# Peptides against a protein of PDB entry 4M9S: the designs that were tried, part 71

Target 1, 135 residues: chain A of PDB entry 4M9S
Amino acid sequence: SRGLVGVECITPYSYKSLAMALQRCVEVLSDEDRSALAFAVVMPPGVDIPVKLWSCVIPVDICSNEEEQLDDEVADRLKRLSKRGALLSGKRMPVLTFKIDHIIHMFLKHVVDAQTIANGISILEQRLLEIGNNN

## One batch from the design tools (peptide; made by RFdiffusion4, then SolubleMPNN)

Design b1_p19_7_s3 (from b1_p19_7, 10 letters changed)
Fold by OpenDDE base, seed 2:
Structure b1_p19_7_s3 (fold): chain B 135 residues (1-135), chain A 19 residues (1-19)
Amino acid sequence: as target 1 above (135 residues)
Amino acid sequence: SSLEKLRQQLAEASQKALA
C-alpha cells in the first residue's frame, strides 16, 4: 500500500542498524500487513490499543460489514506484525491489544508519506463518527 | 493539531476499554 511502497527507504533515523533491520522486516511483509504497519503511525506510541480501535485506522476492503469480522481481520494482520520482532507488541490479557513502541513510531514518522497519514486520519475520523452514532 | 487530538482520543478510549 501507499506509505511504505519502496523496498528500500532512505531515512534520517539515527539508529542505522535498527533502521536497516526494520527495513528488512518491512520488505518481507505482505501488502496488507505493510499497509497496516504504515497506518500504525497514526496511533499514539507506547499505548496498548484494543483491536477495536486499531480497526478504526486500518483499511480493510473485502471483509464483512460486521465489526467482529472486521476486528478479526485486523487482529490477524496485527498478530503477524507482532511476530516481526519489534514492529508491534501484543498482549492477550485482559483484552487483546497491540502497542507501537516509541522507537518504531519514530521510524515510521520518517518513512511513512504524508498522504498515508492524511488517509489514516480521514479513515479514523469517519469510523469514529460511525461508532459514535451507533452508541 | 488534528492528529494529536485524535491520538489523545485514542489513548483515552484505550484507557477506558482496559479499565
Scores: peptide ipSAE 0.597, ipTM 0.934, DockQ to the pose 0.030
Fold by OpenDDE base, seed 5:
Structure b1_p19_7_s3 (fold): chain B 135 residues (1-135), chain A 19 residues (1-19)
Amino acid sequence: as target 1 above (135 residues)
Amino acid sequence: SSLEKLRQQLAEASQKALA
């Protein structure tokens, strides 16, 4: 299981209306997708990130340990997020990537718990190490 | 910060992968 604090929209975000809209988008997500979104705060905003790298920050505890299967699971989560309030922007060609916009990222910075961020960093470091060892 | 360093690493890795 993943140790993640839920995302809630109790925020000093200056754009209240936008924050409220995003809150509603977040609230309708599944716990799993909401968790994935929370970890998106670790990603650099405005950068098209391939799914493989997304898999380094998004915890996956259900599917097999096979990298391909993990990537597929992550891709599915990211795809769902991209369909919800433009939380992510996906590109299918030439390479499947997802990007978190600056506005969304700024929102997440205000609502994602510090422990979640710490966990994301830990997961990222671990998985990057694993990837590095396999290359 | 460590987080910023990681973000930079991710950005660079992404750039490399998509180049």
Scores: peptide ipSAE 0.597, ipTM 0.934, DockQ to the pose 0.031
Fold by OpenDDE base, seed 4:
Structure b1_p19_7_s3 (fold): chain B 135 residues (1-135), chain A 19 residues (1-19)
Amino acid sequence: as target 1 above (135 residues)
Amino acid sequence: SSLEKLRQQLAEASQKALA
């Protein structure tokens, strides 16, 4: 399985009821949104992160690789996640940012598979390199 | 770990971008 799809969650998560609620929220997500949520595990928890940096880890396969279009697609996914069980916390002013809370991050650490994490790291490293080269 | 280093870099980059 990839990401959070089909994950049988047996974790030492102390808040079982919350974990169950989160699991239900994950199950009703689209494949794309669920994938985005899975890759959020790579991000540092509790940090307001600009969409541009989110775009360095969230895989986008459908739209153009143009930066503006990429950011828009990523933003849309993150917005949907923020509206579903508050999986992310968004701030619109002064800059659009999203944050993964520690409690949700802890949940993800136990349910996201190692391959997804590895992929996220690879994507992040590549895109950060690209950003650096464009400077 | 490499992941932890990346997370730290992201945190720092975010802080700088939002300052």
Scores: peptide ipSAE 0.596, ipTM 0.934, DockQ to the pose 0.030
Fold by OpenDDE base, seed 1:
Structure b1_p19_7_s3 (fold): chain B 135 residues (1-135), chain A 19 residues (1-19)
Amino acid sequence: as target 1 above (135 residues)
Amino acid sequence: SSLEKLRQQLAEASQKALA
């Protein structure tokens, strides 16, 4: 199943025009970028989160197992999402971070399925364990 | 909930990483 519901989704989102615009943005994303956006629902809204922590929830299966390449791939996906208007807000200084706004997060809570949320939690737990073992 | 606790942990970890 897809992490984000398609055009068939009816949401009670109070900002209907914004919801429609966001849904259009979701539909034109690549599968991997749409998946990354779906997993952003796990993140706390309104918090500048470094790429390293994003990499703990974003599934990446294309790049190598090297940590540096993993972070770069995640950063590229998040950067593409940040260029899609209000989906994410990126900061380069002092540290490269990305933030999901409350309004976008609320939208995602209505359109991301429960299975994706569960998967995101599972992935995060696995990767945090791996990071802990590498310390 | 477990999800809310996870979000709190992520927020705290972010704060620590950016400090």
Scores: peptide ipSAE 0.597, ipTM 0.934, DockQ to the pose 0.031

Design b1_p19_7_s4 (from b1_p19_7, 9 letters changed)
Fold by OpenDDE base, seed 4:
Structure b1_p19_7_s4 (fold): chain B 135 residues (1-135), chain A 19 residues (1-19)
Amino acid sequence: as target 1 above (135 residues)
Amino acid sequence: DELERLRERLRKALEKALA
């Protein structure tokens, strides 16, 4: 199955210090990368998550991406985000994973629509159940 | 809070899946 298809909602978050810096970082992202970042809030912070699971919550345009390349497209977006400072951190070994840290997660919780987060969690839970049943 | 409950449930599910 493909990843979550939804509309991301990032509201301007006015604060000082790190929050302001993060807001500026978000503003300069492409629409696609900003959307990916928004849905990253679905993941718990501090956990190395395989790309396969990220693909369950990162929305990808199915009209422009083959299903077999879904993970690759998601990985590319996450890689770009990881190059924007502390937005994400990636590991190549032992497997390709990405992690959102606590401070970024906390920021996103205030700027991403609650219903979007809830929907993302539900989708991921369902996928985890399916994966578990197929193993 | 509903979101917190959902997050906790997901956390447990992920821990199981990634173990």
Scores: peptide ipSAE 0.550, ipTM 0.922, DockQ to the pose 0.036
Fold by OpenDDE base, seed 3:
Structure b1_p19_7_s4 (fold): chain B 135 residues (1-135), chain A 19 residues (1-19)
Amino acid sequence: as target 1 above (135 residues)
Amino acid sequence: DELERLRERLRKALEKALA
């Protein structure tokens, strides 16, 4: 078990100043990358999540029916986000994963629509069930 | 609230899946 620990993150930065800085970073993103970032709020913060699970919640408008191509497109978006400061952090080994930080997650909770978050959680839960049944 | 409950449920599901 990788374990999921709910750790409270303490920061010396004020929420207002941090939010302004993050908003500026978000504004320079493409529409696709900004959308991907929004849906990242569905994931719990501080957990290394495999790309396969990210692909369950990151919307891709046009792609092949092949699962590998879907994962590649999602991975590309997440990689671009990881290059923008603390938005995401990625690990390639042993498996390609991405993690959203507690601070970024806190920011997104206040700017992303609640219904969008709820729908994303529902979809991911259903997909987890399906994956479990297929193993 | 409702979202907090959903997040907690998802956290448990992910913990199980990533175990």
Scores: peptide ipSAE 0.542, ipTM 0.918, DockQ to the pose 0.043
Fold by OpenDDE base, seed 2:
Structure b1_p19_7_s4 (fold): chain B 135 residues (1-135), chain A 19 residues (1-19)
Amino acid sequence: as target 1 above (135 residues)
Amino acid sequence: DELERLRERLRKALEKALA
């Protein structure tokens, strides 16, 4: 599966101290990592999601046609995000997964365009069906 | 809320896919 087409940026959100702190973390990210974080809001919070499914919603501007390369690139981005405080939580066992926290998710819901979220959900649902049919 | 409905659908889909 391929990720979403396009790059989204986190808009300013600094109504509270927590939001301000998160905004600072977001601002120092690369464009690619910030985009990945934006689309992370598509995922339900508190759920360990395999990289394969993340790759369905994380946009990759330049990638080969090889799905494995896509997953590797997505994994690298998510790993970097997981090293930036509490943005994501990574788990290596039994398989590599990442989870978005409720607090981060709540923050992103206010700074990511609703249509972007809706589109991401739609695409992911479609990909899940395709994956299910191919199992 | 439409987004909440979508999120719930996705949650169920993920639960099924990851079971």
Scores: peptide ipSAE 0.547, ipTM 0.921, DockQ to the pose 0.036
Fold by OpenDDE base, seed 5:
Structure b1_p19_7_s4 (fold): chain B 135 residues (1-135), chain A 19 residues (1-19)
Amino acid sequence: as target 1 above (135 residues)
Amino acid sequence: DELERLRERLRKALEKALA
């Protein structure tokens, strides 16, 4: 599946200089990368998450919903985000994973809509159950 | 907080899935 529909997340957040810097970084992202970053808040911080699970919550509009193509597109977006400061940390081996930083997660928690986060969590939980049942 | 409860539940689910 394509996962969650893309939602723009551009909200003023300037409590600290760090938050201002992060907001600036977010504002220069493409719409699709910014959307991907917004939904990254669904994931717990500090955990290496396989791309397969990221694809459950990162929206993709252009490519097919086929898992292999979806994962590739999601991976590309996450790779781009990982090159923008410390937004994400990627690990290539043994399995391609990405991890959201605690500071980034904390920032996103205050700028992403709460219902969007809740829905994303619910979807991911459901997917985890499905994956578990299919094994 | 509801979101915190949801996050904790997800964390546990992920831990099981990634174990």
Scores: peptide ipSAE 0.550, ipTM 0.922, DockQ to the pose 0.036

Design b1_p19_8_s1
Fold by OpenDDE base, seed 1:
Formats: C-alpha cells, structure tokens, sequence
Structure b1_p19_8_s1 (fold): chain B 135 residues (1-135), chain A 19 residues (1-19)
C-alpha cells in the first residue's frame, strides 16, 4: 500500500504561542516530512498505531515498491517526526507504534484542508479493509 | 494481532467521525 499525495500545512494560528512553536517545527521539516505530518491528521489521536497501518496514509514518493521497504521508509519519517518535539510519540515495545496526541491532532485539523482529511479517512478505511481481507 | 489492531483503529476512526 502507498500513502496519499503530499499536502502542505498552512496555519492561521500564528498569534498563539503553541501554534507558533508548532509552526516553527513544521517550517524546518523537509517537504516529505511535512507532508507526512499533514496526513497524520487522518489518524485518531491517542491511539498507538503500528507502522504497517501508518503506511496506509503516509506519502512515500521515492522508495521502491517493496512493501517491507515502504514500511521502513514510513518508520524513518515517523521517527524523525517523533524527534521534533511533541509531533508524534513513538513506542518500540512490544511493537513499533506511533501515536499522535490530541493537541497536535487538533492543530492539524485546523491547518489541513477538510476535504483532504475526509478523502484521507476514506482511503485509510479502504486500505484497512483490504489488509484485513488479505490477512 | 494485526486484525485486532485494524479493528481497534476502525472503531477509533468511527468514534472520531461522530465528533
């Protein structure tokens, strides 16, 4: 499975201290990592999600078509995001997972286009069903 | 299992959409 096409985040909350801090974090990201962060809004907050499921929404443009390699690339992006403050929270045990916090999710919900979010959720659900049917 | 994790995620998405 592949991620969605990348979307750029634009925040209207530059006057708020938290939003300013998050905006600064977003600005220093690469285009690909910023796109990955944008699509993290598709995931529900507070849930530890395996990398395999993250790969359903995180855009990957450069890596090969090998599914295992795709997951590794997604994991690398999520790891980078987890090292940028409170953008994501990673957990290695018992299984490698990543979680988006409510406050970050709320921020992204206001800076990512609503139609893009809706489309992303629909695609996520479809891909999850496909994975479930094949395994 | 992966199936259980998918089910949990699907439920969480459904709850989120109701908000």
Amino acid sequence: as target 1 above (135 residues)
Amino acid sequence: SLKEEIDRLMKAIEELEKE
Scores: peptide ipSAE 0.430, ipTM 0.887, DockQ to the pose 0.026
Fold by OpenDDE base, seed 4:
Structure b1_p19_8_s1 (fold): chain B 135 residues (1-135), chain A 19 residues (1-19)
Amino acid sequence: as target 1 above (135 residues)
Amino acid sequence: SLKEEIDRLMKAIEELEKE
């Protein structure tokens, strides 16, 4: 697939404008929500992902370790992100899911450290396997 | 099902890593 370089070559002005807009959106986020956004980069773009699976990558520091509460907290964070420059797209029916857009994902791949992304993907895969083995 | 969602996501991750 084409990376950011390819997009910039095709539409440099659009990319610059988008980057500026996204940067502004990121700057006004809380530290907690900004962290959640960073970890969203590990998810494949364009896929409606249930909150339970998002909880595999979104860090939660304060709330209880109860699964229901964790999912609720993750959902709240994702909801907030969805209200900030359409960083995510939420769908309530039939199941509550969130999706990261390709453009947003490409932006994040550019600004998030590559090793962080790799580690996040590894963690996601491990946690998915654990969930799968328990069901 | 949850299993199907996990499989779908795993597949999507695999494809993403091939980019």
Scores: peptide ipSAE 0.433, ipTM 0.886, DockQ to the pose 0.026
Fold by OpenDDE base, seed 5:
Structure b1_p19_8_s1 (fold): chain B 135 residues (1-135), chain A 19 residues (1-19)
Amino acid sequence: as target 1 above (135 residues)
Amino acid sequence: SLKEEIDRLMKAIEELEKE
């Protein structure tokens, strides 16, 4: 498996309009997609990020050890998220990328544990360095 | 290139951590 162990988003701001709307979107997601969304908080908002780099933080446990299959699975999850409201924004041209919006990112920062975020960032940085060294 | 994307992402993360 690659990525982090997924977490569920539970907001303490249940009565906030933004939180309520986003919570509803999150609740209808599958466990896998919800986990993927949670770890999207590790990424900087407003940046178009290639799928390969997303695969560093999106948890995938049901694919082969082949990197290509991993990326495809990650892409599918991110695509589903992009179709659920404004959770993510996908672009196909010139290359397939996904971006988390500032508002969504802000929401996730309040519902995902700070230590989890910190650990996720550390893992991301480590994996990015590894990828960089292999290329 | 992928390397350039990694570098950009790393910088963006660093900036985010400073906030």
Scores: peptide ipSAE 0.432, ipTM 0.888, DockQ to the pose 0.026
Fold by OpenDDE base, seed 3:
Structure b1_p19_8_s1 (fold): chain B 135 residues (1-135), chain A 19 residues (1-19)
Amino acid sequence: as target 1 above (135 residues)
Amino acid sequence: SLKEEIDRLMKAIEELEKE
């Protein structure tokens, strides 16, 4: 297993220590990257997801007329998160994908607002259907 | 393909919600 999956604990102490370490990682992020991380909770853990599908949930502050520019901005944010410990795992070949670990996902479910998660899932499903209808 | 990736993701979301 990769990332923090191998450190899944059977004791409350181990969980507490891991949560504290993750909190420190989150605190040093920029507002944009922290926001992107929050919305990563919408994705199922352990799945390699292409950047185009990540763009369905990662917010972008600057409007762009080109879809490629939007994907590039999302990719940059996800790349920065992947370099910050084990927050995300990136894979370049054959297609650029990112994956959220189970442990990170569980952590985010405790710190991200429940209504935000519910809304994000609804938006993701809607946008996936729209993309599917156009391609 | 993109369609296959969407289908896999939708299925993964569905399975996660069942837990």
Scores: peptide ipSAE 0.434, ipTM 0.886, DockQ to the pose 0.026

Design b1_p19_8_s2
Fold by OpenDDE base, seed 4:
Structure b1_p19_8_s2 (fold): chain B 135 residues (1-135), chain A 19 residues (1-19)
Amino acid sequence: as target 1 above (135 residues)
Amino acid sequence: DLEEEIKKKLEAIEKLEKE
């Protein structure tokens, strides 16, 4: 199963300027979107990542979503993030992808809980192995 | 086509995470 329980990120108020603005953007997100943003930190910055790969780490409640709808749910979350504070950059053609910018990635590295980051990396590695074995 | 692109990116990400 690809479903993950949502994890909250820690967003301290000690940052100024751009970081402060990003903090405010994070605060207005829903819990689900905030969790998605938190796990975005495990992706390499500056790379157009297909939704299928994002779905490996973005937490989705499998009790509320069918397996066939997981990618769609992830895409919806990423789309919302791309429309809010430029947290992500979406590209629709030729394939739907999302990219995290270096600045946002750097911000997330400081505000996302270290254990969450470690877990996300571990989950990604596990999912990559599973996908690789099936392909 | 899409599957091929995903595979390529998957391999690249896997390599990056192991470095």
Scores: peptide ipSAE 0.057, ipTM 0.671, DockQ to the pose 0.023
Fold by OpenDDE base, seed 3:
Structure b1_p19_8_s2 (fold): chain B 135 residues (1-135), chain A 19 residues (1-19)
Amino acid sequence: as target 1 above (135 residues)
Amino acid sequence: DLEEEIKKKLEAIEKLEKE
């Protein structure tokens, strides 16, 4: 969001306050939504990313084998995240996409476990190759 | 199309990892 971009140019105090606010937002999330947020760190910040690409890394515990249901479940989680503390920004037209802000991404990079990040990147790369081969 | 978009995003991720 435009409001968060201004924080990058301001004092360490503003950063600390933002980090505390973000931590509170994370604490009130469900386990599923918090997990989805954690894996958002593997995406490049400031880029509108289609739900299909998000579905490559967002874990879904129980769903049907239908791809459409997977995308819907992922979209619902991302929508909830977008409503809480502007953790993500959603865009419906022309294609449903979600974007992680640079500041949020930096926050996640420091609080998400390094092994989780590495695994998420590896999984994303593998699944992208599979999608490319099937198209 | 979708393939090209995915490719561009993958490249962006790889670039970020190298920085």
Scores: peptide ipSAE 0.050, ipTM 0.644, DockQ to the pose 0.025
Fold by OpenDDE base, seed 2:
Structure b1_p19_8_s2 (fold): chain B 135 residues (1-135), chain A 19 residues (1-19)
Amino acid sequence: as target 1 above (135 residues)
Amino acid sequence: DLEEEIKKKLEAIEKLEKE
């Protein structure tokens, strides 16, 4: 199973800014969607990343061992994030991808727990190696 | 680095999906 403990995103921002708006968007997310957003910080900004790669780091608590179902669940979370304050940008053609913008990425680097970021990077690296070995 | 690795994997996956 790929279940990870939900992450709470807390921001120190209290001034009128884009960061404040983003904070409000994060606060109204479900625990699952907030966790997905937190782990999005490990992705390089400005790159259209396919769902398969997102699924390497997005925590999913309840899912079958089928890769398709895993990707579908991840995609649903990312879709919700893309509709919420432009947290992500989705692209359907030619392949379903999601992109994190530099501004959002920079925001997340400051508000996501450092250990969460480190763990996410480690997990992504491990999964990328596995994908590389299987292809 | 991580970004480069992700980009490489991205390209590989995109290639597979186009075939």
Scores: peptide ipSAE 0.066, ipTM 0.661, DockQ to the pose 0.024
Fold by OpenDDE base, seed 1:
Structure b1_p19_8_s2 (fold): chain B 135 residues (1-135), chain A 19 residues (1-19)
Amino acid sequence: as target 1 above (135 residues)
Amino acid sequence: DLEEEIKKKLEAIEKLEKE
């Protein structure tokens, strides 16, 4: 079975100049979607990242034997984020990918605590090892 | 193929954290 119980992240929001608009977008998210967005800070900006990789860090309460089911849930979350203030950019063809731009990423680096970032990286590394071992 | 792609992206993440 595959699943990821992630850390819930609630960022303290402070109105800071250019980040104010982004902050408002983040504040209206559900706790679940906000947590997903927080972990997006782990990803390198400006890169089209396949859902498979996103699924390594996005926390999901679903435990499934089918990887595609997990990927679908992750994709749904990322899709919601992509439709809200362009927090992410999605591409459907040829492969479903999502990209975080530099501005959003920079914003997240300022509002997401260092421990959450470190946890996300650790989780990603561990999941990648598991994937590699299963190949 | 996918594994190699993921590895490359992980390396990019590691580089980012060192900035």
Scores: peptide ipSAE 0.058, ipTM 0.656, DockQ to the pose 0.027

Design b1_p19_8_s3
Fold by OpenDDE base, seed 5:
Order: C-alpha cells, then structure tokens, then sequence
Structure b1_p19_8_s3 (fold): chain B 135 residues (1-135), chain A 19 residues (1-19)
C-alpha cells in the first residue's frame, strides 16, 4: 500500500504545495535522471546508503555492466539529483553515500507506479542476497 | 560493515512492503 505510517516528514508546507514544487523539479530532469529518482523510492528514507547498494536498483543504459563503471555512472546520477532541488543528499567521505529524505520519499511513493516500486524492492532484495552470499 | 547495512536495509525494505 501507499500508506505513510512509517514515514514522517516535518515541513511547514502542505503536501500539495510541496508536491507541486517537487513536480517542477522532476520535470526538468533528463529521462535517465528521472528514472533514477523513481527507483530511489525503494530505498528506506533517512538512511545513508552506499553507492554500491544504489547501483542494485538504479538502471544504467549507457555504460557496461562492469561494477566499477556501473558505480561511477550511478554516483554521477545521484550527484546530479542531489544538486537539483536537494532530491538527495550525498556524503563523499569516508564512503560515498546518498540519502533520500522522508519528504522526497513520501512524494515518490505517491507518484511512482506501484508495480515499479514492488519490482524495484524485489530486485534490490535479490541483489542484496547475492552480494551477501559473495562476501 | 556492508553486511550489517544490508541486513538493516532489508529490514527497512520489509517495513516498506508492509505499508
């Protein structure tokens, strides 16, 4: 479901006004960055997530599936998103991580297709299991 | 470190799925 029980956002703005502002930010994104943002919804909000984990769900259509190139491309996309309307927040040191805020996550939960969310979660879980088994 | 994060993330994902 698209319930907000587990997601709390503190903002003086109404949800509607916030959504409108975010929609404008999303509209100016490239298709690839917009897609990356959509898949960010599968991540838990408020958590600093390593790029490697982001790369499990962020689609890459240009570079090879080599892990090094994949992570770099994903990082670039996430960095662009962080610079546009603060859609994400990044930390460069000591480990490159990105975080989606509750407010952005809440927005995405309402605008991203439910099946896309479900599929993304499934893919992430599968990839995480694979990573865990390889360690 | 990564394994711990994976475990935590999986737990959070499960919570999201339950919403």
Amino acid sequence: as target 1 above (135 residues)
Amino acid sequence: DLEEKIKRLLEEIEKLEAE
Scores: peptide ipSAE 0.136, ipTM 0.688, DockQ to the pose 0.028; fails the geometry check
Fold by OpenDDE base, seed 2:
Structure b1_p19_8_s3 (fold): chain B 135 residues (1-135), chain A 19 residues (1-19)
Amino acid sequence: as target 1 above (135 residues)
Amino acid sequence: DLEEKIKRLLEEIEKLEAE
């Protein structure tokens, strides 16, 4: 397990309708899904990213050490996020990928804790290097 | 293919960090 990081997202833009809607979407998420959304901020927006790469940063508290199970759990969370106010967009063909929109990404950059973002980026970079070296 | 994607993503992340 990689642990679960609970994150509370609070928007400073409460007077903007879009921000309010997004905040409401975030508030109704489970702790696990909210954490997944928080760490989505480390991904480049507008890019279809394979689940395997998402799994590098999305915290999973309970899973086996098998990559397949990890990916499945991550995929489930991302799928739920894609159904909640279009927080993400999923694509099944040719490979299961998820994309964070620029607007959502911009929102997250302002509402996700700065240390969480920094840690997520660091973790992603480390994991990507490990994956790259093994390929 | 995956390796190239990783490289591209890493580059994009680094760009974001520089902003």
Scores: peptide ipSAE 0.137, ipTM 0.691, DockQ to the pose 0.025
Fold by OpenDDE base, seed 3:
Order: sequence, then C-alpha cells, then structure tokens
Structure b1_p19_8_s3 (fold): chain B 135 residues (1-135), chain A 19 residues (1-19)
Amino acid sequence: as target 1 above (135 residues)
Amino acid sequence: DLEEKIKRLLEEIEKLEAE
C-alpha cells in the first residue's frame, strides 16, 4: 500500500475523502501521539528534520532531564506516527529524521487549534535561538 | 521567517556532519 506521500488531490471529492481518512487515523491515536502530531504542524512540510529539532516542540514528560532520553521518547512517538497512514516519513541514515508531507501539513493546519500552533511556533523559535547561541 | 530559520539551521547541521 502506497503511503499518502506524493498524493495529489485534483478534485474536491478527493480532498474530502482524504480528509475523512486522515481524521479517522487521528482518532485512533493515543492522546500523547495525537498531541505530537498536532505540533508537527509548526514544521515546514517536505523537509527532513532531525529528531533534535522535533524535540523542541513535541511535548514530553520525562522522569529525567537527560537530553538523550528526551530525544528517544520523541523519536518513539514520531516512529509510531510514521506507521499510521504515512502521517510522517522517517529516515535513519545518515541521521534519524522525520518529514511531514504537504498534504498532511495542510490537513493539520485546518484542524489544529490556532493557539496551539501559535504556541508551538513561539517555543520553536525560542529553542532555535538557544541552540544557535550554545553552538 | 520560521521556515528560513529552520532551513539555515539544517544547513549548518549538514555542514557539521560532513566534517
């Protein structure tokens, strides 16, 4: 079965059908995975993004403040999403990255709460600044 | 703006990985 990656909707009916299918996929996710998917909307579509950058916006409650544990937990969530209706596409080499497709991104932009998007963008910008200053 | 920042950061990461 081909993933949703690269799908082009040329009719309104195709778009509506795809949206319904995606909504069903989202509904069966756990609360944690659904939250992770929601924050994926802040990322630019069609770009292979390292887990380190995903960890800047994906909310995770970990027992330890170790960065490696954070990345592992985020990676696990993103991996689960990649197995559900091609919500994300993962690559392991040379670095573990995940990519959100344009169609999925467009879907999320319409269904994710505006405040959530705004908060995610703000957090990502702040974290990127911190990473840039620490390097 | 945000997209550009992410792209720039990715470019820097790629440069570091190539070294």
Scores: peptide ipSAE 0.190, ipTM 0.750, DockQ to the pose 0.023
Fold by OpenDDE base, seed 4:
Structure b1_p19_8_s3 (fold): chain B 135 residues (1-135), chain A 19 residues (1-19)
Amino acid sequence: as target 1 above (135 residues)
Amino acid sequence: DLEEKIKRLLEEIEKLEAE
C-alpha cells in the first residue's frame, strides 16, 4: 500500500514570528491536509517533484485503492496546500509538480515528530527503489 | 528520465538524513 497513517502536526511556537504565522496556517487545515503537509518534510526542499513521487509519502485513507485515484487525491491535497499560505508551489505544465520551499521545510523539521520523519524517509526510499526497478 | 529524477531525489534525501 502507498498510503501512510495520518499524523497530526503540532507546533510549540507561540512567539510572534514567521513560525507563529505558519502555525496558524496549519491549524486551520483539515486533518487530511495537515497530515499531507507534515509528510511534505520528507521531500528535498527546492525541488519540483512530480505528483507520482509525492504519492509515495502522502497518506491517503479515504479513496479507492486504484493508483490513478490515489494520485488524484494526493494532487488535490497538494493543490489546496499550494493555495494556502504558500505552503507549496505548484507547476501545471508540462507535468504537474509541487515544490516545498526551504523556509517551510525548516519549519516542518521542527514541528513534525522526528520518528515520523524518519519513517517517512524510509518509506519513500523503499518505494522509490521499487519504482526504479520497474522502469 | 524518471529514473534519473528518482536517483537525484534519493541522493538529496540521503544528504538531508546526513544533516
Scores: peptide ipSAE 0.130, ipTM 0.686, DockQ to the pose 0.026

